# Ledger of designs, part 38: peptides against a protein of PDB entry 5VZU

Target 1, 271 residues: chain A of PDB entry 5VZU
Amino acid sequence: GRTLEDIFHEHMQELILMKFIYTSQYDNCLTYRRIYLPPSRPDDLIKPGLFKGTYGSHGLEIVMLSFHGRRARGTKITGDPNIPAGQQTVEIDLRHRIQLPDLENQRNFNELSRIVLEVRERVRQEQQEGGHEAGEGRGRQGPRESQPSPAQPRAEAPSKGPDGTPGEDGGEPGDAVAAAEQPAQCGQGQPFVLPVGVSSRNEDYPRTCRMCFYGTGLIAGHGFTSPERTPGVFILFDEDRFGFVWLELKSFSLYSRVQATFRNADAPSPQ

## One batch from the design tools (peptide; made by RFdiffusion4, then SolubleMPNN)

Design b1_p11_8_s2 (from b1_p11_8, 6 letters changed)
Fold by OpenDDE base, seed 5:
Structure b1_p11_8_s2 (fold): chain B 271 residues (1-271), chain A 11 residues (1-11)
Amino acid sequence: as target 1 above (271 residues)
Amino acid sequence: KLEELKKLFNS
């Protein structure tokens, strides 16, 4: 039977060949598009911008990190044989923080998987509830044809009397259990290690992280066939580095800020 | 096959 190694080698050869074919197409049809850096906002988790990411067998890619309210987005600037340029390689839900266990339990892939899948179910429930509210609001604006009902006469309102029984409704003060907002431990890095069996191209990943969030990554077959979103963990290491754990793929991508200064890369101010 | 290939593409 084909070994996993044989399948990997055949796949790597196919990816190299595809990369060669795509690169050879550059001779005839180059479309140049100016890329603008997103404006930085005070509420952005880190400064938006270009990051160099690692994608398993595809190697090094450039992504743009941007912030959209309670969501972050990684957009491919470079494409690969599976995911073309301009696609959202990662979508991060900044509402759903992932709490990593202690360093010993971080080695357990099944524990990380449990935590991520529990958050995924919460996100699905919130989407179903929000979809129901949006659906019910559209149904009731049927055009009420204002048929002019004829003016029937004002019958006199009888003056019924004053029975003032004071109901002593002793409303017990419902203890509003203030959901203790667990103080966002915004600043102390926690020890970080990849779970056993998560592949990383580089063992030189940061061994401390600031915070983690639930996210989804885009995966597809060659030529962007059957694209789907897979659950994962966005890991903020520092201002210039983040990671993504692809849960189902058991892989880790490290992203490092491109330190190059770009002239005239700022988005034109909306006039 | 396709799911196994998708797993190999990002690994």
Scores: peptide ipSAE 0.110, ipTM 0.808, DockQ to the pose 0.458
Fold by OpenDDE base, seed 1:
Structure b1_p11_8_s2 (fold): chain B 271 residues (1-271), chain A 11 residues (1-11)
Amino acid sequence: as target 1 above (271 residues)
Amino acid sequence: KLEELKKLFNS
């Protein structure tokens, strides 16, 4: 029977062949598209820009990180045999922070899986609820016939006097349970380790993270067949490094900022 | 299984 190792080797050979085919096509028809760097905004989690990602067997890829309100997006600048260039490899929901357990419990993949799947379920519920509100609002534009209300006359009601006795209606202040804004512990990085059984290309990932968010990664078969979103964790390490834990794949991709400066890469100001 | 494994290498 084929071992997992045999299947891995066969798949790696197929990937190498596909990469060779793609590189050999450069002589036939090249379409160049200018890519603009997204403008930085003060509310961006980190500076947007180009990152080099490690995708296990695929090797090094270039991803553009951009921010779109409460969402972050990784867009492939380089394609691979499964996911072509221009696809959104990762989508991060900045509304849904992942709280990693202590360092001891971070080694437990099942604990991370539980946390992520609970957030995934909340995201699904919010999507269902928001879908219902959009449906009910369309029905009630009945034509209000503007009946012309007749001009009732300006009766000059007289200036009655000032005896305002202040009734001390002691309205009990209803305890508005201030939803405790979980203090944005934006400052202290926490110890970080990959769960047991999560593969990394190397062990050179940062051992401290700033914050984590729920996200989804795009996966597909060769030739972009049967594309789907798989749940994961975006790990912000620092201003220049983030990771993505592909939960179902049990893999980790590390992304590091491309430090190269490009001339004329800024998006044209909207005139 | 093999198609699942092929999807596993996107990560």
Scores: peptide ipSAE 0.104, ipTM 0.803, DockQ to the pose 0.294
Fold by OpenDDE base, seed 2:
Structure b1_p11_8_s2 (fold): chain B 271 residues (1-271), chain A 11 residues (1-11)
Amino acid sequence: as target 1 above (271 residues)
Amino acid sequence: KLEELKKLFNS
């Protein structure tokens, strides 16, 4: 049977070959595509823009983060042997916040898996229900023939009657101290640690996060073969850093803002 | 095989 070592060696050989092919393309015709920075909106979770991250053995990659209502999107600016440039490497559902447990339970990968899979099932249910409402809403525009409702007459409802019984019962107001749900302090970061068995290329990740959301990542074989979406967690650390936990892959990618200033990178105003 | 390769790429 093939060992894990045999699979690793074959993978590394293929990766080296793909890197060689990409570098050898610089001696040939290159296709250049202009990228534009998304405009910032007041409701954007953080400023949109370019982020640098590491994907496993690929090394440094560039992703554009953009916001689309209740969705965020990471678009690959750099391609790799699996996922070409211009693909949506991550899609984040900003409607589905992930609540991380305490720091002790964050070390448990099975707990994170449970939380993410429960949210995935809710997202699936909402997609099925929204598909039904969009189907049913088109069927009922039959022509409302406005038949004139005939003016049926003012029947005088009659007068009666008096009776007055006074029953006293003085039930004590049980002070249900409504535990005021302390408004989840939107601004305080929570302690963050990766689960045991989640690989990180860099041990120097932020140990505090602001918020987390459900998302999906794009994975494929070499040459973009059999592309699929896998569940994960988008982790917002701060204005300039986010992470993605690839749940099924048991990996973590850290993304940091590209601090370069771009003078002419704004999208042209729609004429 | 493909799933194992996908895991190794993202590890």
Scores: peptide ipSAE 0.097, ipTM 0.804, DockQ to the pose 0.478; fails the geometry check
Fold by OpenDDE base, seed 3:
Structure b1_p11_8_s2 (fold): chain B 271 residues (1-271), chain A 11 residues (1-11)
Amino acid sequence: as target 1 above (271 residues)
Amino acid sequence: KLEELKKLFNS
């Protein structure tokens, strides 16, 4: 039978060949498209922009991070043999914060898996409930036969007079204690470690994180075959760094902001 | 095959 080493070697040969084919295509026909940086909004979790990420054996890739209400998206700027440029490599649900356990329990992959799968099930339930409300609202537009209701004459209703006395009913305003959303304290970042058995291309990742969110990553075979979304964890480290844990792949990708100033990279003002 | 390839790409 093929060994794991044989499969790995054949796969690496195929990867190298695919990278060579892609590189050789640049000499024959190039399509250029201008990329614009997304506008920054005050409510954005961090400044949107270009990040460099590591995808295991693929090496260094460029991703655009953008915010869309309560969702964040990582869009591939560079393609690879599996996922073309312009695809959404990660989609983050900013409504579904993941609470990491203590540092000891963070080493347990099964604990992280449990937490992520519980959040995935909540997201699925919310999507089903929202789908039912949208379905029931469409059914009751029976054809309103526009029966021409006859023009009943405008009876001039008389001007009734003034006198209604102000009843003082002093209804005590029940203190609706608005649960003050505690301003996200610029608290000390939570200690962070990867679970045992999650691969990282390098061990040099931040050991503290600000917050985590549920998300999904895009995976495919060579030539974008059988694309699917896999559950994961978006980890915000700081203003310039985030990670993604690919739960089913047991891998971690680190993304760091591209520290370059681009002239004329701002989106055209909407005319 | 495909799942193994997907894992090897991201490992």
Scores: peptide ipSAE 0.110, ipTM 0.807, DockQ to the pose 0.482

Design b1_p11_8_s3 (from b1_p11_8, 5 letters changed)
Fold by OpenDDE base, seed 2:
Structure b1_p11_8_s3 (fold): chain B 271 residues (1-271), chain A 11 residues (1-11)
Amino acid sequence: as target 1 above (271 residues)
Amino acid sequence: KLEELRRLFNS
């Protein structure tokens, strides 16, 4: 039978051949599309922009991170043999925070899998319920006959009652020491480690994260065959770095901001 | 096969 090593070598040869075909096409015909940086909004989790990331054997890729209300998206700027440029490589649900366990339990892949799959199930339930409410809300606009409720004039005025007793009771001002809600410390990042058996192309990843969210990654075969969304974890490290754990693939991609300043890269103002 | 290949691409 073919060994896993034979399958890996055959796959790497196919990947190298595809990369060679794509690079050789550049000498003959390139279609250029201008990329605009998304406008920054005050509610954006971090500044949107270009990030360089690693996709296992594909090597270095460029993605655009953008924010869309309670969702974030990573859009491929560079295509690969599986996923073409312009596809949404990651979709992040900012409504569904992933709470990582302690550092010891973070090494357990099955624990991370449990947490992510529980959140995935909640997301599916909310999508089913929201589909039902959108269906039911259209039916009950029966014509509200505007029955003109008559303006009944009821006037009645008067009554008196007087009594004034001024009871003095001098209740001592108990110093309710308002426990100053310590402003939620703009969090000292949680210690972070990859689970055992999650592959990373670079072991030099941040060992502290700010927050994590549920997300889905796009995977496909060569030539964008059988595309599907796989569950994962978006990990925010800092303003310039995030990661994605591909749960089913047991892989980690690290993304770092492209620090280059782009002139004339802002989206034209909608006229 | 296809799932194994997809894993190998992202490993």
Scores: peptide ipSAE 0.111, ipTM 0.796, DockQ to the pose 0.484
Fold by OpenDDE base, seed 1:
Structure b1_p11_8_s3 (fold): chain B 271 residues (1-271), chain A 11 residues (1-11)
Amino acid sequence: as target 1 above (271 residues)
Amino acid sequence: KLEELRRLFNS
């Protein structure tokens, strides 16, 4: 039978060949599309823009990070044999923060998997509940019958009435032990390590993270066949670096801001 | 399996 290594080598050869075919097609017809940098908003988690990402076997790719209310999006600027340019490689739910365990428990992939899958089920429940409310509202446009005009303005009067009494009852203050939600100190980075068995192309990833969020990554076969979203973790390291843990793939992609300035890359002001 | 491996390379 083919070994896992044989399958890996054959797949890598196919990826190289596909990459070569795509690059060789540039001689026939090039369509240029202008890419605009998203405007920065005050509420953006970090400055939006171009990031240089690592994608396992595909190597180095460019993604655009943008913010869309409570969602963040990584859009591929460079395509690969599986996922074309313009596709959303990652979609991040900024409503669903992932709390990483302590550094010892971060090494446990099953613990991270549990946490992520619990959040995934919450996201699915919220989507099902929000889908039901949109359905019921359309029915009751009954015909407004034109009922008539008239009647008058009666003015009546002022009455005063009085007194009553003072009842004391001294109900005991039940000690609601307010579980002190330790304010997640928004400022201090948490120690970060990849779980055992998560592959990283670069072992030189930040060992401290600011915050994590639930997200989904796009995966497909060659030629964008059978595309699906897989669960993952968006890891914000700093203003210029984030990561994505592909949970099912047991892989980690590191993204670093492209520091190059582009002329005329700003979106045209809406006229 | 092979298609699962192909999907593993998007990361």
Scores: peptide ipSAE 0.130, ipTM 0.809, DockQ to the pose 0.292
Fold by OpenDDE base, seed 3:
Structure b1_p11_8_s3 (fold): chain B 271 residues (1-271), chain A 11 residues (1-11)
Amino acid sequence: as target 1 above (271 residues)
Amino acid sequence: KLEELRRLFNS
């Protein structure tokens, strides 16, 4: 029977051959498209832009991070044998924060899995409820046959008079102490460690994170076969680094900002 | 197994 090592070697040979074939095809037919950096918005979690990510055996890939209200997206700038360029490799739900446990419990993969799957079920429920409200609202537009109701004459209702009594009622202004949401102290990052059994290409990842969110990652077979979304955790480390834990794959991808300055990379102003 | 390995190499 094939050993796990035989299967690994066969897969690596197939992957290398596919990379070679794709690279060799670039010499014959290239379509160039200019990529613009997303405009930065004040409410963006971090500055949008290009990040370099590590995808397991694929090596270094370039992803564009962009913000779309309460969603973030990682779009592949570089494609691989499984997922072509322009696909959304990660989709992040900024409404659904993941609270990591203490460091001891962060080592437990089953604990992280529970937390992520509970959030996934909440997201699914919210999508079902929002789908029902949109469905019921469309059913009751039966064709209102606008029968032309005859123009009954506007009777001039008379101008009744002025009587002015100023009732003094001194309703005490209830001090609605607007609980000033204390600006979440941006300073104290939470200690971070990968769960046992989650693979990282490098053990050199940030050991402190600012916040985490629920997200989904795109996975596919070779040639973009059977594409599916898998649950995961977006981890914001700092302004220039984020991670994604692929829960079902038990893998971690680290993304670091591309520090290169690009001239003429800003989106043209809408004329 | 092979599909699981293909998935492991996609991340």
Scores: peptide ipSAE 0.137, ipTM 0.806, DockQ to the pose 0.285
Fold by OpenDDE base, seed 5:
Structure b1_p11_8_s3 (fold): chain B 271 residues (1-271), chain A 11 residues (1-11)
Amino acid sequence: as target 1 above (271 residues)
Amino acid sequence: KLEELRRLFNS
């Protein structure tokens, strides 16, 4: 029977061959598109820009990180045999922070899986509820035919109804238990380790992280066949590094800022 | 298994 190693070897050969075919086609047809860096906003989690990411067998890829309100996006600048350039490789929900357990429990993949799947279910519920409100609001604007009902002038008089003294029912002020927004302790990094059985291309990843968020990653077959979103964890390490744990794939991608300065790469100001 | 492996290589 084929060993797991044989299957990995055959697939690596297919990936190399596909990468070669795509690269050789560039000699025949080159389309150049200018890439603009997203403008930095004060509320951005980190400075937006280009990151180099590691995608297991695909190797080094370039991703643009951008912020869109309470969402972050990783857009592929380089394509691969599965996911073309311009696709959103990762989508991060900045509304759904993930709290990692202690360092001992972080080694337990099943615990991380539970936490991520619980957040995924909350995100699905919020989408269903928001879909119902948007659906009910559209149904009631039937066209009110403005029938011009005529101008009848009836004048009748201001009868002075009497002085009923309503009693001072002293409604006790219900203690609005202010849900203590636990101040996002943005400042102290927590110890970080990958769960047992999560594959990293390199063991040289940051051993402390600032914060984590729920996200989804894009996966597909060769030629972008059957694309789907899988659950994962966005891990912010620092201003220049983030990771993504692909939960179903049991893999980790590390992204590091491209330190190159680009001239004339800023988006034109919206006039 | 093979489809799971093909999915594994996109990460």
Scores: peptide ipSAE 0.132, ipTM 0.803, DockQ to the pose 0.291

Design b1_p11_8_s4 (from b1_p11_8, 4 letters changed)
Fold by OpenDDE base, seed 4:
Structure b1_p11_8_s4 (fold): chain B 271 residues (1-271), chain A 11 residues (1-11)
Amino acid sequence: as target 1 above (271 residues)
Amino acid sequence: KLEELRELFNS
């Protein structure tokens, strides 16, 4: 039988060969495109920009994080044999926060899977309902010929009178102790650990996170064959670090901000 | 497919 080492070696050889083929194809035609950093908005979850991530055996990749209302996007700046540059490697739904369980239950992959799949189902339902409303609105613009119906004079309806009865009934205010939902102190990170059986290239990931959101990642075969969206969890660690748990792949990707200051990388102001 | 993609992603 093939050893795990044989499988790894064959796979690494295939990836090297694919990288070589793609690189050799680029020698004949290099197209350069200037990349601008997204402008920061006050409502952005963190500052948008370039992040350095690791995708399995592909090695080091650069992703642009940007915010689009209640969605965030990770766009590949570097392509790989599976996903070309310019693709949205991750799409984050900032409407659907994931609540991680306690640290003990975070080790349970099936619990995380349940939570994510429940949110996935809600997102699917919302998309189906929103699709129906958009369909019904187009049908009714028949040309209503505006015949000017004449203004009939609205008669003055009479002034009904003043009756003032004062009934006292002093119903006791039941002290509904509104359990003050302690405002989740926006600054204290919760303990974070990867589930058992989720692979990480590096065990050195942040052990606290600020918040998590539902998202989808793009996966494909070599040459961008059969691309599909897989469910996952976006994990915000801090201003400069986020992660993505690829649920179906049982993988974790860590992304760290590129700290390089780029001169003249700001998008030209829309004139 | 998904297992092959897992191997590709995690190797």
Scores: peptide ipSAE 0.050, ipTM 0.779, DockQ to the pose 0.603
Fold by OpenDDE base, seed 2:
Structure b1_p11_8_s4 (fold): chain B 271 residues (1-271), chain A 11 residues (1-11)
Amino acid sequence: as target 1 above (271 residues)
Amino acid sequence: KLEELRELFNS
């Protein structure tokens, strides 16, 4: 039988061959596409822009992070053997925050898997319900028969009635101790650790995160064969760093902002 | 497929 070592060597040879093919394409006609940075909006979770990440065996990749209302997107700027440039490698649902447990329970992959799959099921239900409302709302534009507004003005004025008495009862205002809603500590990061058995190419990831969201990642075979979306967790560490946990792959990708200043990289204003 | 993609992603 093939050993795990034989499979690894065969895969590494295929990746080296693919990298060689891509490099050899530079001796041929290349198509260049200008990259435009998305404009920053006040409601953006962090500043949109270019991030560099480690993406499995492919090494260093560049993604564009952008915000689209309650969704964030990671678009591949660099292609790899599996996913070509311009594909949406990650899609984040900013409506569905994931609450991580304590550090002890964060080490349990099955606990993270449970939390993510529960959110996945909610997202699926909301998509089914929203599909029904969009279907039913079109049917009931029956003709608004213009029933004439009858004007009738009736004025009737009168009557008097008088009396009822002033009963005093001075019920003591029970001090409803308003449980001070502890202002959601929007600023303090929570301790973060990867679950046991989640692979990371870099163990030097931030040990504190601001917030997490449900998302999906794009996976495919070599040559973009049989592409599918897999569930995962978007982890915001800070203004310049985020991660993605690929749940089914048991893998973690760390992304760091490209600190280079780009002149004239803003999208032209729509004329 | 998923195992093949896991190998590809984690290697």
Scores: peptide ipSAE 0.049, ipTM 0.779, DockQ to the pose 0.599
Fold by OpenDDE base, seed 5:
Structure b1_p11_8_s4 (fold): chain B 271 residues (1-271), chain A 11 residues (1-11)
Amino acid sequence: as target 1 above (271 residues)
Amino acid sequence: KLEELRELFNS
């Protein structure tokens, strides 16, 4: 019988061969695009820039991390046989923090799955509600043809009708217990472990994380066939490292900042 | 499909 290791080796060889075929087909048609580093903003979760990511069997890839208000985006700088360069490999909703349980419960994949799917449902509800407000606002600007209503006359009548008594009904102000948003303790790292059955290429991942957010990852078949977004968890470890748990794939990708200084990589200032 | 993509991603 083929071992799991044999299957992995053959599939890795196939992916290398596909990558070779794709790269070799472009030998005559290389388009070079200048990559600009996003400008750093004070409100950015970490400094934007280039990260080296691990994608299961695909190996080492380069991703650009950028911030767009309350969203973060990982854009592929290197493509693979499934997801081409320039695609948004990960999209992070910085509005939806994931609270990891204790270390014992972090080992339970079903617990992480429950937490992520509950957040996914909230995100869907918010999108449906926001879609209704945007839809209703466009419908009512039918051009009211201003038909000139004719000048009907000023009937005068003045009458003074009387003194309706003030009913005192002292409705007690229901104390809306403002759910105290527990201040996001931005400072203390939480112990971190991957759930059992989540594949990581390297067991050498940070065992402490700062915070986690809901996100989606892009998956596709070979040649970017049937692309879809899958739910996942963005894990901020530190200023230079983050991870993504691909929930449906049961895989983990680790991303580490490219420490190389790039000359002339700054985006031109918007004049 | 998802199993095929899981195989493709995790292999």
Scores: peptide ipSAE 0.051, ipTM 0.784, DockQ to the pose 0.577
Fold by OpenDDE base, seed 1:
Structure b1_p11_8_s4 (fold): chain B 271 residues (1-271), chain A 11 residues (1-11)
Amino acid sequence: as target 1 above (271 residues)
Amino acid sequence: KLEELRELFNS
């Protein structure tokens, strides 16, 4: 049988060949599109911008991280053989925080899988419910004929009735043990480790994370064949680093901010 | 499909 090493080498050879073919095709009419950096907003989870990511065998890629209300998006700036540039490689639902277990249970891939799939199911339910409300509202604007209901007369203000003594019924306030929402300690990072069997290109990922969110990653065959969204976990490490766990692929991609400054990269202000 | 994509992504 082919070893994992054989498969890796064959695939790497194909990727190198494809990359060579693409680079050799630059003699064709190339259309250049200006890419603008997204404007930063106060409510952005981190500063939007360019990040360099690792995609297993594909190596280093550039993504643009942007924020769109309660969603974040990683858009490919560099394409690969599977997913062309301009595609949303990751889509993050900032409404659905993933709570990682303790460090011991973080090593259990099945536990992470359970947590992510439970959130995926909630997201699916919310999408189904929101779809029904949009359908029912259109039907019933029948033209209600405005019958002019007649001016009923100003009945006069009757008088100051008397001193009813309020009884002191001292109902004991039942101790509603408000489950103390443990203040999300926004400041202290949680210890972080990849589950056993999740591949990382390197072990040099941050061992502390700030927060995690449910997200989906885009996967496709070569030539963008049969594209689909797979569930995953967006892991915010710090202002300049995030990760994505591709749950079904059992892979981890680390993204680090591109520190280069670009002149004239800001989006034109909407006039 | 998913296994093929896993091989491609993780290789």
Scores: peptide ipSAE 0.049, ipTM 0.779, DockQ to the pose 0.595; fails the geometry check

